# Ledger of designs, part 89: peptides against a protein of PDB entry 3KDP

Target 1, 230 residues: chain A of PDB entry 3KDP
Amino acid sequence: PFLIFIIANIPLPLGTVTILCIDLGTDMVPAISLAYEQAESDIMKRQPRNPKTDKLVNEQLISMAYGQIGMIQALGGFFTYFVILAENGFLPIHLLGLRVNWDDRWINDVEDSYGQQWTYEQRKIVEFTCHTPFFVTIVVVQWADLVICKTRRNSVFQQGMKNKILIFGLFEETALAAFLSYCPGMGVALRMYPLKPTWWFCAFPYSLLIFVYDEVRKLIIRRRPGGWVE

## One batch from the design tools (peptide; made by RFdiffusion4, then SolubleMPNN)

Design b2_p16_5_s4 (from b2_p16_5, 14 letters changed)
Fold by OpenDDE base, seed 2:
Structure b2_p16_5_s4 (fold): chain B 230 residues (1-230), chain A 16 residues (1-16)
Amino acid sequence: as target 1 above (230 residues)
Amino acid sequence: EEIDLEKLKKVIEEIN
């Protein structure tokens, strides 16, 4: 998220403190839950061919999986960010390069995509209105990602939700998201304004799409072991 | 510069 902010020069989608809360609160427990997840029976039965190469492959697979999950989460967050800004008159194309004028307190006539002028205060309200939905979207996407990461080959429907640690992680993330979104004072402390309940559902189509995509991927892998989709 | 929280609250109240 921060890299896209710098490269695209768009308004800040998520506050630094909120990013730290994600890293420490919402990413750590799920990562631990995945580490304790029961290895897929098919993975455990594979005799290590070469301990050195298999460790390297496993580290690469973990790194790639983590990188992919992070990208998916970022895409989900940015999707919600762009939806909110578009609903407030700022289309994605118009946001490119807007940061300099957006953050300037002395410019009170920043135009949106429809020619409406926005004061500095109005812009900051819209910006801070994006922080909470962005965070919540990441959490909702993480639900799907955690469920997907449970199995590499088997469908989630076949293995079920047997990992108590994963369930606890999902609960903790949800509780943290609810706390940060609705606890009084979080708007001042973390620049996270209270979220309308409807925004929790904004990420669900995206999470469902990822889930369906992964289930289809796993189905293809099961039907064609050793294919290019692995 | 500290965003004037009182002004921000007023604007939020006007928008909601």
Scores: peptide ipSAE 0.018, ipTM 0.560, DockQ to the pose 0.036
Fold by OpenDDE base, seed 5:
Structure b2_p16_5_s4 (fold): chain B 230 residues (1-230), chain A 16 residues (1-16)
Amino acid sequence: as target 1 above (230 residues)
Amino acid sequence: EEIDLEKLKKVIEEIN
């Protein structure tokens, strides 16, 4: 998020403190859940032909897959961000290079894409309104990520949702998202204003995309054992 | 979801 923020010079989509809350709050329980997840029977029985080279290649491929999932996650967050700003009169093209004027408290006549002038306070309200849905979008996409991470080769439909720790992780991150989004004072403390419940659904297409991506990947692995997609 | 702009102004001045 910060790299795109710097490169495109757009208004800040998510605060640093909120990102830290994601890293500390939403990643710990999933990591623990994976440690206690029952191993896939097919993975445990597969020995590499060359333990040194095949292990390294496999680790690189897994790392690349997680990198791709992370990119889809970021795209989902930015999509929600751009939709909210567009509904408030700021089209994506107009946001390019707008940051300097956006963050200047002495400029009270920043124009949107339709020529409406926005005061500093109004701009900050809109900005802080965008922080919440960006965060919520990340959490919703992480639901799919958490579910797919429990398996490497088997479909989610074959493995099922048997791990109670995994289920607890899903509820924990959702509860954290609800707390940060709707608890009084979060607008001041974390620059996150309350979000209409309808915005929770904006992330669903991207969550579905991750799910489909992983199922297709796993299908290819099952059909072509030892391929470069594994 | 209406926010008091005067209160917001004070808060923004403190956090920026």
Scores: peptide ipSAE 0.015, ipTM 0.503, DockQ to the pose 0.031
Fold by OpenDDE base, seed 1:
Structure b2_p16_5_s4 (fold): chain B 230 residues (1-230), chain A 16 residues (1-16)
Amino acid sequence: as target 1 above (230 residues)
Amino acid sequence: EEIDLEKLKKVIEEIN
Protein backbone atom coordinates (compact mmCIF):
# COMPACT_ATOMS: atom_id res chain seq x y z
CA PRO B 1 0.00 0.00 0.00
CA PHE B 2 2.69 2.47 0.93
CA LEU B 3 4.70 1.72 -2.18
CA ILE B 4 1.76 2.44 -4.46
CA PHE B 5 1.15 5.62 -2.51
CA ILE B 6 4.69 6.74 -3.30
CA ILE B 7 4.70 5.59 -6.92
CA ALA B 8 1.28 6.92 -7.89
CA ASN B 9 1.46 10.03 -5.70
CA ILE B 10 -2.07 9.46 -4.47
CA PRO B 11 -3.49 10.45 -1.10
CA LEU B 12 -2.33 8.14 1.66
CA PRO B 13 -4.70 5.18 1.74
CA LEU B 14 -3.65 3.95 5.15
CA GLY B 15 -1.96 5.62 8.08
CA THR B 16 1.46 4.57 9.29
CA VAL B 17 0.12 3.38 12.63
CA THR B 18 -2.51 1.26 10.96
CA ILE B 19 0.15 -0.19 8.70
CA LEU B 20 2.13 -1.08 11.79
CA CYS B 21 -0.94 -2.68 13.29
CA ILE B 22 -1.29 -4.79 10.16
CA ASP B 23 2.36 -5.75 10.13
CA LEU B 24 2.52 -6.61 13.80
CA GLY B 25 -0.99 -7.90 14.26
CA THR B 26 -1.63 -9.80 11.06
CA ASP B 27 1.85 -11.05 10.22
CA MET B 28 3.14 -12.19 13.60
CA VAL B 29 0.39 -14.68 14.31
CA PRO B 30 0.67 -16.30 10.89
CA ALA B 31 4.42 -16.60 11.36
CA ILE B 32 3.91 -18.22 14.75
CA SER B 33 1.17 -20.43 13.38
CA LEU B 34 3.46 -21.66 10.64
CA ALA B 35 6.12 -22.49 13.20
CA TYR B 36 3.70 -24.68 15.14
CA GLU B 37 1.70 -25.95 12.19
CA GLN B 38 1.76 -29.65 11.63
CA ALA B 39 3.99 -30.17 8.67
CA GLU B 40 2.36 -30.99 5.41
CA SER B 41 3.15 -34.65 4.96
CA ASP B 42 4.49 -34.19 1.45
CA ILE B 43 6.78 -31.28 2.32
CA MET B 44 8.28 -32.26 5.63
CA LYS B 45 8.57 -36.00 5.12
CA ARG B 46 10.03 -35.66 1.66
CA GLN B 47 13.75 -35.13 1.62
CA PRO B 48 14.85 -32.77 -1.10
CA ARG B 49 16.53 -34.54 -3.98
CA ASN B 50 19.24 -31.94 -3.87
CA PRO B 51 19.18 -29.97 -0.62
CA LYS B 52 20.85 -26.96 -2.18
CA THR B 53 18.98 -26.56 -5.44
CA ASP B 54 15.58 -27.89 -4.43
CA LYS B 55 15.46 -25.70 -1.34
CA LEU B 56 16.28 -22.60 -3.35
CA VAL B 57 13.73 -23.41 -6.04
CA ASN B 58 11.12 -24.16 -3.44
CA GLU B 59 11.77 -20.93 -1.59
CA GLN B 60 11.58 -18.96 -4.82
CA LEU B 61 8.29 -20.54 -5.82
CA ILE B 62 6.79 -20.00 -2.38
CA SER B 63 7.99 -16.42 -2.41
CA MET B 64 6.44 -15.90 -5.82
CA ALA B 65 3.11 -17.36 -4.72
CA TYR B 66 3.00 -15.20 -1.62
CA GLY B 67 4.03 -12.23 -3.71
CA GLN B 68 1.07 -12.83 -5.99
CA ILE B 69 -1.26 -13.22 -3.03
CA GLY B 70 0.14 -10.01 -1.60
CA MET B 71 -0.60 -8.24 -4.85
CA ILE B 72 -4.19 -9.47 -4.82
CA GLN B 73 -4.46 -8.34 -1.21
CA ALA B 74 -3.15 -4.91 -2.11
CA LEU B 75 -5.62 -4.71 -4.99
CA GLY B 76 -8.43 -5.45 -2.59
CA GLY B 77 -7.36 -2.68 -0.26
CA PHE B 78 -6.94 -0.20 -3.07
CA PHE B 79 -10.28 -1.16 -4.53
CA THR B 80 -11.94 -0.20 -1.28
CA TYR B 81 -9.89 2.98 -1.18
CA PHE B 82 -10.83 3.98 -4.71
CA VAL B 83 -14.50 3.17 -4.14
CA ILE B 84 -14.63 5.46 -1.12
CA LEU B 85 -12.84 8.27 -2.91
CA ALA B 86 -14.97 7.85 -6.01
CA GLU B 87 -18.12 8.04 -3.91
CA ASN B 88 -16.79 11.33 -2.60
CA GLY B 89 -16.11 12.71 -6.05
CA PHE B 90 -12.50 11.68 -6.62
CA LEU B 91 -12.14 9.24 -9.48
CA PRO B 92 -8.98 7.10 -9.52
CA ILE B 93 -7.50 8.85 -12.55
CA HIS B 94 -7.90 12.20 -10.87
CA LEU B 95 -6.02 11.01 -7.80
CA LEU B 96 -2.84 10.32 -9.76
CA GLY B 97 -0.31 12.98 -8.90
CA LEU B 98 -2.71 14.76 -6.56
CA ARG B 99 -0.84 13.99 -3.33
CA VAL B 100 1.26 17.15 -3.28
CA ASN B 101 -1.75 19.41 -3.52
CA TRP B 102 -3.82 17.07 -1.37
CA ASP B 103 -1.41 17.26 1.54
CA ASP B 104 -0.84 21.01 1.27
CA ARG B 105 -2.65 22.72 4.11
CA TRP B 106 -2.62 26.03 2.33
CA ILE B 107 -4.45 24.80 -0.76
CA ASN B 108 -8.15 24.86 -0.02
CA ASP B 109 -9.49 24.68 -3.54
CA VAL B 110 -8.43 21.25 -4.76
CA GLU B 111 -10.96 20.19 -7.33
CA ASP B 112 -12.52 16.77 -7.50
CA SER B 113 -13.46 14.97 -10.68
CA TYR B 114 -16.67 16.98 -10.88
CA GLY B 115 -15.13 20.40 -10.38
CA GLN B 116 -16.08 20.74 -6.72
CA GLN B 117 -13.51 22.44 -4.55
CA TRP B 118 -12.33 20.72 -1.40
CA THR B 119 -10.73 22.38 1.57
CA TYR B 120 -7.78 20.77 3.28
CA GLU B 121 -10.01 19.72 6.14
CA GLN B 122 -12.55 18.14 3.84
CA ARG B 123 -9.83 16.27 1.99
CA LYS B 124 -8.36 14.92 5.20
CA ILE B 125 -11.78 13.78 6.34
CA VAL B 126 -12.16 11.81 3.14
CA GLU B 127 -8.62 10.48 3.41
CA PHE B 128 -9.12 9.33 6.98
CA THR B 129 -12.45 7.83 6.02
CA CYS B 130 -10.47 5.44 3.85
CA HIS B 131 -8.20 4.19 6.62
CA THR B 132 -10.59 1.97 8.53
CA PRO B 133 -12.21 0.35 5.49
CA PHE B 134 -8.79 -0.23 3.99
CA PHE B 135 -7.58 -1.87 7.18
CA VAL B 136 -10.71 -3.98 7.47
CA THR B 137 -10.33 -5.01 3.85
CA ILE B 138 -6.79 -6.16 4.55
CA VAL B 139 -7.96 -8.17 7.56
CA VAL B 140 -10.76 -9.83 5.62
CA VAL B 141 -8.38 -10.71 2.80
CA GLN B 142 -5.92 -12.01 5.40
CA TRP B 143 -8.54 -14.53 6.50
CA ALA B 144 -8.14 -16.27 3.20
CA ASP B 145 -4.37 -15.85 3.28
CA LEU B 146 -4.08 -17.38 6.73
CA VAL B 147 -6.13 -20.36 5.70
CA ILE B 148 -4.24 -20.99 2.47
CA CYS B 149 -0.76 -20.55 3.95
CA LYS B 150 -1.09 -23.79 5.88
CA THR B 151 -0.35 -26.00 2.91
CA ARG B 152 1.48 -25.92 -0.37
CA ARG B 153 -0.10 -28.89 -2.07
CA ASN B 154 -3.14 -29.96 -0.11
CA SER B 155 -6.48 -28.27 -0.45
CA VAL B 156 -7.75 -26.31 2.52
CA PHE B 157 -10.49 -28.88 2.79
CA GLN B 158 -7.95 -31.68 3.05
CA GLN B 159 -5.76 -30.00 5.66
CA GLY B 160 -8.55 -28.70 7.84
CA MET B 161 -8.41 -26.10 10.58
CA LYS B 162 -6.53 -28.08 13.19
CA ASN B 163 -4.03 -25.42 14.18
CA LYS B 164 -5.43 -23.69 17.24
CA ILE B 165 -2.88 -20.92 16.85
CA LEU B 166 -4.11 -20.18 13.36
CA ILE B 167 -7.70 -20.07 14.55
CA PHE B 168 -6.61 -17.80 17.36
CA GLY B 169 -4.87 -15.61 14.79
CA LEU B 170 -8.04 -15.27 12.76
CA PHE B 171 -9.90 -14.33 15.90
CA GLU B 172 -7.22 -11.88 16.99
CA GLU B 173 -7.14 -10.11 13.63
CA THR B 174 -10.90 -9.86 13.54
CA ALA B 175 -11.09 -8.66 17.12
CA LEU B 176 -8.37 -6.11 16.46
CA ALA B 177 -10.19 -4.87 13.37
CA ALA B 178 -13.43 -4.58 15.31
CA PHE B 179 -11.69 -2.85 18.20
CA LEU B 180 -9.91 -0.34 15.99
CA SER B 181 -13.03 0.26 13.91
CA TYR B 182 -15.59 0.70 16.66
CA CYS B 183 -13.85 1.54 19.91
CA PRO B 184 -14.36 5.17 20.89
CA GLY B 185 -11.25 7.29 20.60
CA MET B 186 -9.56 5.21 17.91
CA GLY B 187 -10.28 7.89 15.36
CA VAL B 188 -8.21 10.35 17.35
CA ALA B 189 -5.52 7.91 18.39
CA LEU B 190 -5.03 5.97 15.18
CA ARG B 191 -7.12 7.81 12.59
CA MET B 192 -9.31 4.72 12.56
CA TYR B 193 -12.85 5.95 12.28
CA PRO B 194 -15.99 3.88 12.70
CA LEU B 195 -17.35 2.45 9.49
CA LYS B 196 -20.57 0.88 8.38
CA PRO B 197 -20.62 -2.87 8.80
CA THR B 198 -21.35 -3.15 5.08
CA TRP B 199 -17.72 -2.27 4.34
CA TRP B 200 -16.64 -5.58 5.83
CA PHE B 201 -18.25 -7.23 2.85
CA CYS B 202 -16.40 -5.12 0.30
CA ALA B 203 -13.33 -7.31 0.69
CA PHE B 204 -15.13 -10.64 0.40
CA PRO B 205 -14.79 -10.90 -3.39
CA TYR B 206 -11.03 -10.51 -3.03
CA SER B 207 -10.86 -13.03 -0.22
CA LEU B 208 -12.74 -15.41 -2.45
CA LEU B 209 -10.41 -14.57 -5.32
CA ILE B 210 -7.36 -15.43 -3.23
CA PHE B 211 -9.00 -18.61 -2.04
CA VAL B 212 -9.89 -19.67 -5.57
CA TYR B 213 -6.45 -18.70 -6.82
CA ASP B 214 -4.74 -20.81 -4.20
CA GLU B 215 -7.04 -23.78 -4.70
CA VAL B 216 -6.42 -23.65 -8.44
CA ARG B 217 -2.69 -23.35 -7.82
CA LYS B 218 -2.73 -26.32 -5.47
CA LEU B 219 -4.83 -28.30 -7.90
CA ILE B 220 -2.27 -27.66 -10.63
CA ILE B 221 0.55 -28.68 -8.28
CA ARG B 222 -1.25 -31.91 -7.41
CA ARG B 223 -1.85 -32.73 -11.05
CA ARG B 224 1.58 -31.63 -12.26
CA PRO B 225 4.16 -32.07 -9.52
CA GLY B 226 7.35 -30.14 -10.13
CA GLY B 227 5.74 -27.51 -12.31
CA TRP B 228 6.58 -23.82 -12.20
CA VAL B 229 3.41 -23.12 -10.19
CA GLU B 230 4.73 -25.07 -7.20
CA GLU A 1 -20.59 7.01 3.82
CA GLU A 2 -22.47 8.23 6.83
CA ILE A 3 -19.51 8.98 9.02
CA ASP A 4 -19.76 11.41 11.87
CA LEU A 5 -18.16 14.27 9.99
CA GLU A 6 -18.16 16.46 13.06
CA LYS A 7 -16.06 13.98 14.95
CA LEU A 8 -13.71 13.79 12.02
CA LYS A 9 -13.49 17.56 11.88
CA LYS A 10 -12.43 17.65 15.50
CA VAL A 11 -9.72 15.14 14.80
CA ILE A 12 -8.50 17.19 11.88
CA GLU A 13 -8.48 20.31 13.98
CA GLU A 14 -6.25 18.55 16.45
CA ILE A 15 -3.74 17.60 13.79
CA ASN A 16 -3.71 21.07 12.23
Scores: peptide ipSAE 0.018, ipTM 0.585, DockQ to the pose 0.038; fails the geometry check
Fold by OpenDDE base, seed 3:
Structure b2_p16_5_s4 (fold): chain B 230 residues (1-230), chain A 16 residues (1-16)
Amino acid sequence: as target 1 above (230 residues)
Amino acid sequence: EEIDLEKLKKVIEEIN
C-alpha cells in the first residue's frame, strides 16, 4: 500500500502503523496456527520424495503461491479504497498524481472528477475514512487465505476445520480488526475512522473469489497429480 | 462515533 502511494502519488490508502499492526498482529498468529494444522490425509500416503529435487521445487511453488495470494489481498484493499474515493467524487484515474495537492494544507480547492472543490479538512476526512475499510478488506481476505492454505491438495470440505488454533487465529484477527476499526481514539492514533459494519461485507466477494480459485486449483491437482499446477 | 460514508458525503456536500 505504501509503495503504491509513493509510485502512483495517490492519497495514502493505509497508514504505516496500521500496516505494522497487520504484519505483527494479524499475520503472525494465523501463520503459527497453520503450522499446527493437521496433515492432509494424502500426505501420509505419498511415497518419500527425493529430498534434493523436491524440496527446491516445493519451496519455489509455495513462495509463488503465497506471493500471488498477497497480491490479490493488496488488490482487494485497493479496490475498496478506489470504490470509496469514487463514491466521494474521486475516480481512480483522477487520483494519479493528486497526492501533492491533496496533502497541501494551503490548497483548499482541490477539484474532484466532477469539478467539486474539496478543502484540506474534507480531503483528510475522506482519506482517513478509506484506511479502515482498506484494513478490514485485507483481514476478510486473510480469512479465506487461512482457510485455503491449510491444505495443498485436499478440498476444505474434505479436510474440514479441525484445527482449534486456526479457529482461534481467525477470531483473534477479527477481534484485532474490530478493535482497530471501532475503538475510540483510533482515528487519531492510526488515522482510522470507525466505519459502519456494512463495509466489512465489501471484501466478501474477493474472499469468495480466492476460495473458488483455490478449490478449482486443488481440483485440478487432484485430477492431474504431479502436474505443473501443483 | 461511527462514520457512515453516505452521511459523510451528505455533510461534505452541505459544507461545499
Scores: peptide ipSAE 0.018, ipTM 0.534, DockQ to the pose 0.085

Design b2_p16_6_s1 (from b2_p16_6, 11 letters changed)
Fold by OpenDDE base, seed 1:
Structure b2_p16_6_s1 (fold): chain B 230 residues (1-230), chain A 16 residues (1-16)
Amino acid sequence: as target 1 above (230 residues)
Amino acid sequence: DEALKRLLEYIAEELA
């Protein structure tokens, strides 16, 4: 998000505080939960890795985690961001290069795509209105990320949802998202303004996309062991 | 630690 903010010179889609809430608040319990996940059905049947030749994390795994899944996650967040701004009169094309004027406290007549003038305060409200849904979008997408990370090869349907800690992690991050979204004072404290409940659903297509993507990937791995998608 | 400190300072500045 921050890279696109710089490159496209758009209003900040996700604040630093929200990023910290994601990294430190929503990701920790899910990450820990994976340590308690039941072993994949075939893991203990596999030969030990050769410590000299086999890397625990390979380029393919990194590519999938950060290049593919992370990209889909980012796209989901940006989709939500653009939808919110569009609903407030700022079409995506109009946002390009707008950051400088957007962040200028002395400019109180920034026009939206329809010629409506926005004060600095109004713009910041809209910006901060984007932060919460963006955060929630990430959380919803992380549901899929956490679930797909349970196994390397097997379908989620095969492995099941037996890890109570993982389930707790899903509830924890959801509860945190709800707290940050609806608790009074969060707009001032964290610049996270309340969002309409409907915004929770904006991420669902992307969460589903990640889930489907991973299931397809795993299906390919099962059908073609040792392939480039593994 | 220094990175964290800078981050906290940045957050403090942004919240201010």
Scores: peptide ipSAE 0.000, ipTM 0.310, DockQ to the pose 0.144; fails the geometry check
Fold by OpenDDE base, seed 2:
Structure b2_p16_6_s1 (fold): chain B 230 residues (1-230), chain A 16 residues (1-16)
Amino acid sequence: as target 1 above (230 residues)
Amino acid sequence: DEALKRLLEYIAEELA
């Protein structure tokens, strides 16, 4: 998100506080929960790792975690961001290069895509309105991410949802998102204005996309062991 | 919830 913010010079899609809430709040408990995931049925049947050839962390796993899944997650966040701004009169194309004028408190006549002028205060309200749904979108997409990370090869339907700690992590993450979205004072304190409940569903297509993608990937792995998709 | 709110408020103030 921050790279796109710099490159495209768009209004800030995700605030610093929301980033910290993701890293320290929403990501921590889920990450711990994954450590307690029940072993995959076929993992223990594998031969011991060769320390000379097998890396501790698979490069393909890193590529999927930070490249593929991360990109889908980011796309979900930006989709929500652009939808909110578009509903407020700022189309995506119009946002390109707008940051300089957007952040200048002395410019009170920034025009939207329809010629309406926006004061600095009005612009900041819209910006902070984007922070909460972006955060919530990340959480919703992380539901799928956590579920798919419970196994490397087996389908979620085959492995099942037996890890009570993982389930707790999902609820904790969701509860934190709800708290930050609806608790009074969050708009002033954290620059996270209250979220309409309908925005929770904006991320669902991307969550589903990650889920389907991973299930297809795992299906290919089971049919073609040792393939490039592992 | 209130404790978490206070903590987050503190973080927000430090980052402002």
Scores: peptide ipSAE 0.005, ipTM 0.315, DockQ to the pose 0.040
Fold by OpenDDE base, seed 4:
Structure b2_p16_6_s1 (fold): chain B 230 residues (1-230), chain A 16 residues (1-16)
Amino acid sequence: as target 1 above (230 residues)
Amino acid sequence: DEALKRLLEYIAEELA
């Protein structure tokens, strides 16, 4: 999110506080929960890997985790960001290059896509209004990411939801997201303004996309062992 | 639109 903010010179889609809440709040318990995931049934029946040739983390795994899945997560967040700004009069094309004027407190006549002028304070209200739904979108997408990370080859339907700690992690991060989004004072303390409950559903297509993508990937791996998607 | 208006009003009150 921050890289696109710099490259495209758009208003900041996700604040530093929200980034910290994701990294330290919503990611920790789910990540720890994966350590207690029940081993994949087919992995336990396989011969041990060659420790000299078969690294735990290879370029393919990095590409899948941080390249493809990470890009889908980012797209989900940016989709929510662009939708909420569009609802406030700023179409995506108008946001390109707007950052300099947007962040200048002395410019109080920044125009939206419809010619409405926005004061600095009004712009910051809209910006901070984007932080919460972006954050919530990431949390909702992380549900799918956490679930798919349970296995390497087996379908989620084959592996099942056996890890109670993983399930607890899903509820914990959701409760934290709800707390940060709706608790009184969070708007002042964290610049995370309340959002419409409907914004929780904005990420669902992307969560579904991640789920379908991973299921298809795993299906291909099962049908073609040793393929490039493994 | 009405929900958005109420949200903006709430935010404006908190920033004031």
Scores: peptide ipSAE 0.000, ipTM 0.263, DockQ to the pose 0.031
Fold by OpenDDE base, seed 3:
Order: structure tokens, then C-alpha cells, then sequence
Structure b2_p16_6_s1 (fold): chain B 230 residues (1-230), chain A 16 residues (1-16)
């Protein structure tokens, strides 16, 4: 999010404190929970890894995690961001290059896409209104991401949801998201203003997309072992 | 929850 903020010169979509909450709060317990996942049913049917040629973390895995799933996750967050700003009069095209004027406290007549002027205080309220829904969107997408990471080859429906620690992780990150979104004082402390409950549903299409995408990918892997999709 | 809140507030103050 911060890279796009710099490159596109748009208003800040996600605060630094919120990013820390993702990295240290919502991501940590779920990630650790994967260490307790049951082995895939076919693991003993696979050839042993060659330690000289096969790394545990290979380029294909990195590409999948950061190049595909991570990009879809980011797109989900930005979608929510653009929807909120559009509802407040700022269309996506108008946000390009707006940051300099947006962050200048001496400019109190920044125009939106409809010619309405916004004071500095009003702009910051709208900016901080974006932080919480962006964060929640990330958490909702992380549900799907965590679930699909349970297996490399088997469907989630084949593997099941037997890892109690993983289930706990899903509840923990959701509880943290709810806490940060609705606890009094979070707007002042973390610049995370309370969000309408409807914003939780804004991310659901992206979670579904990730889930379906990965299930299809795994299906292809099962039907075509050794293919380029691995 | 209160401990977490205090921690987050502290982080927010340091990053402000």
C-alpha cells in the first residue's frame, strides 16, 4: 500500500501503525498455526526432496505467495480504498497526483471530482476513514489465504479443517480486527476510525476469488502432476 | 484486551 502511495501520489490508504498490526498481530498467530497442520494424505507417496537441488522455499513458491496471492490481496484493499473515496466524491482518476495538495494543511480548497472544496481537516477524516476498512479487507482476504495454505496439492475439502490452532488463529485475527475497528479511542490512537459493518463484506468477493483460484490450481496439479502450474 | 490496547497506544505514540 505504501509503495502505491508514493508512486501514484495518492492519499495514504493504510497507516504505518495499521501495517504493524497486520504484520505483528493478524499475521503471526495464523502463520505459526500452519506448523501444526496435518500432513497431506499423499505426502508419503512423493519422492524425498533432494537437498542439493530442491529448496524448501523455491522461486515458484515465492512467486505464488507474493506475485499472485499477495497481489490479489493488495487489489482487494485498494478496491475498498477507492470505493470509500469515490463515495466521498473522489474518483480514482482524480486521486492521481493529489497527495501533495492533500497533505498540505495550508490548502483548504482541494476540489473533489464534482468541484466540492475540502478543508484539510475534512480530507484527513476521509483518509483515516479509509484505514480501517482497508485493514479489515486484508484480514478477510487473509482468511482465504490461510485456508488455501493448508495444502500444496490436496483440496481443502480433502484435507479438512482439523487444525484447532489454525481455527484459533482465524478467530484471533478476526477478534483483533474487530477490536481495532470498534474499540473506543482507536480513531485517536491509531487513526482508525470505526467502519460501517457493511465494509466487512466488501472483501468477500476477493476471498472467494482467492479460494476458487487456488482450488482450481490444486485440481490442475492433481490431474497433471509435474506440470508448470506447480 | 486492555493490555493490547495499551500496547497499541504506546506504538501509536512512538510512531506519531
Amino acid sequence: as target 1 above (230 residues)
Amino acid sequence: DEALKRLLEYIAEELA
Scores: peptide ipSAE 0.008, ipTM 0.368, DockQ to the pose 0.040

Design b2_p16_6_s2 (from b2_p16_6, 12 letters changed)
Fold by OpenDDE base, seed 5:
Structure b2_p16_6_s2 (fold): chain B 230 residues (1-230), chain A 16 residues (1-16)
Amino acid sequence: as target 1 above (230 residues)
Amino acid sequence: KEKLERLEKYIAEELA
């Protein structure tokens, strides 16, 4: 997200504090959940043909899958960002290169895509209004990520939701999102303004996309043992 | 402009 902010020179889509909350709040519980997850019978019974090479290849494939999931998460966040700004008069094309004027407090006549002028304070309100939904979008997408991390080869429908640690992780992330979104003073302290309930649903297509992606991947692995997607 | 004003009011109410 930050890289796209620099390259495209768009208004800041995600605040520094929000990024820290993601890194510290949403990554710890998934890691713990994975450590205590029940072993898959099909994976644990499979002995590596070559312990050195097969381990390295498998680690690379897992790393690549996590990278792809991270890309989908970022896309979901940016989708929410662009939708909110578009609803407030700033179309995506108009945002390209706008950052310099957007962040200048002495420019109070920045025009949107429809010719409306925005003061600095008004622009910052709408910018900070985007930070919370971006964070919430990441959390909602991570719901799917946490669920798919439970298994490497088996479908979610086959494994079920038996791990209490995973359920706790989902609850913790959701509670954190609600706290940051609706607790009084968060706008002043963290520049995370309250989120309209409608914005919680913006992430759902991307959460579904991750779920479908992983189920298809796992299906391929089950049907083609030893394939490059494992 | 009206939408922005409504947003400002909403934010003010939730932050109060």
Scores: peptide ipSAE 0.017, ipTM 0.579, DockQ to the pose 0.032
Fold by OpenDDE base, seed 1:
Structure b2_p16_6_s2 (fold): chain B 230 residues (1-230), chain A 16 residues (1-16)
Amino acid sequence: as target 1 above (230 residues)
Amino acid sequence: KEKLERLEKYIAEELA
């Protein structure tokens, strides 16, 4: 998200506070859960055929999979961001290069795609309106990510959700998202303005996409062990 | 508080 913000010079889609909340609030408990998760029995019991080469290949494939998942997460967040801005009159093409004028407090006549002029305060309201949905989108997508990361080969339905720490992590990040989205004063304090509950569903297609992607990947691995997808 | 309520209303309307 931050890279696209820099490259495209668009208004900030995800605030520093939301990034911090993701890193500390939503990622820490999952990381702990993974550390205590009993790895897939097949992964733990399988000694690498060649400890040097098989470890490298496995790390590369895992990195690629997580990179793809991360890209889908980013796409989901940006989709929500662009939808909100488009609904407020800022089409995606118009946002390119707009950051300089957007962030200038002295420019109060920034035009949207329809010729409407926006004050600095109005622009910041719509910008901060994007922060919460982006965060929520990440949380919802992370639900799928956390579930799928438990296994390399087995379906989620085969391993189940027995890890209490993971379940607690899912609950914690969801509760945090709800708190930050709906607690009065969070918009002023954390630049996370309240979110209409319906926007929680905006991320579900991307969560489903990640889930389907991983299940298909795992299915391919099960049918073709040692393939490039593993 | 009033400013926040107005903002919440605005957000709710724009996100509808």
Scores: peptide ipSAE 0.016, ipTM 0.534, DockQ to the pose 0.028
Fold by OpenDDE base, seed 2:
Structure b2_p16_6_s2 (fold): chain B 230 residues (1-230), chain A 16 residues (1-16)
Amino acid sequence: as target 1 above (230 residues)
Amino acid sequence: KEKLERLEKYIAEELA
């Protein structure tokens, strides 16, 4: 998120403290939980690999998996960010390069995509309104991401939800999201303004999409081992 | 403008 902020020069989608909360609160426990996931049944029956390459392959697979999870989370967050700003008159294309004027408190006539002028205070209200749902969207997307990452090949319906640590992680990150979203003072302390309950559902279609996509992918892998989909 | 005013009002009420 921060890299896109710099490169695209868009208004800040997520505050630094919120990013730290994601890293320490919502990503750490789930990431650890994945290490304790029940072994995939097909992996246990897998042919022995070359010990010299096995470690390297596993490290690559882990790196790719976590990299993909992070990208998917960021995409979900940015989706919500762009939806909120678009609903407030700022289309995605208009946000490109807008940061400099957006963050200048002396410019009170920044125009949106429809020619409406926004004061500095109004812009900051909209910006900070994006922080909370961005964070919550990441959490909601993580629900799907964590579930689909339990296995490489098996369906979630086949593997089940037996990892108590993962389940605990899901509850923990959800509780943290609720706390940061609704606890008094979070708007001042973390620049996370209160979240309307409807925004919790913004990521659901996206989460469902990636879930279905991954299940289809896994189905193809099971039917055609070693195919291009893997 | 009305949407923004509603948002400002909502934030003001929740942050008060």
Scores: peptide ipSAE 0.018, ipTM 0.620, DockQ to the pose 0.032
Fold by OpenDDE base, seed 4:
Structure b2_p16_6_s2 (fold): chain B 230 residues (1-230), chain A 16 residues (1-16)
Amino acid sequence: as target 1 above (230 residues)
Amino acid sequence: KEKLERLEKYIAEELA
């Protein structure tokens, strides 16, 4: 998220503190849970790792946990970000290069896509309004992403949710998201302003799309073992 | 803008 902020010169979609909460509070436990996934399916045919001698996370697990899932999460977050800003008059194309004027506290007449002028305070309110939904979107997308990564070829309906650590991680990140979204004072402390409950559902179509896509992919793999889709 | 005004009001109440 921060890299896109720099490259595209757009308003900051996610604050540093919120990023820290994702990295330490949400992604860590689920990522570790993948390393401890039991040999329930074809994804984990190897013997359990020795916690004293073996590395906690191998390159393959790192790629799945931090690479693939992370990129999908970022896309989901940015989707929510653009939706919120568009609803407030800032179309995605208008945001490109806007950061300089957006962050200038002395410019109080920044125009949106419809010619409406926004004060610095108003702009910052809209910016910080994006942080909480972005975070929540990450959590909601992560539900689907982690579930589909549990197996390579078996459907989620066949494999089930047996990894207690993964389930705990999903619960933890959801509880954290709820806490940060609705606990009084979070807007001041973390710049995570209150979230309308409807924003929890903003990521659902995206999560559903990923889920359906992966189920179709797995179905094809089951019908054609060793195919290009694997 | 109406949503923004509501949010501004909320922030003002929290900061008071």
Scores: peptide ipSAE 0.016, ipTM 0.574, DockQ to the pose 0.035

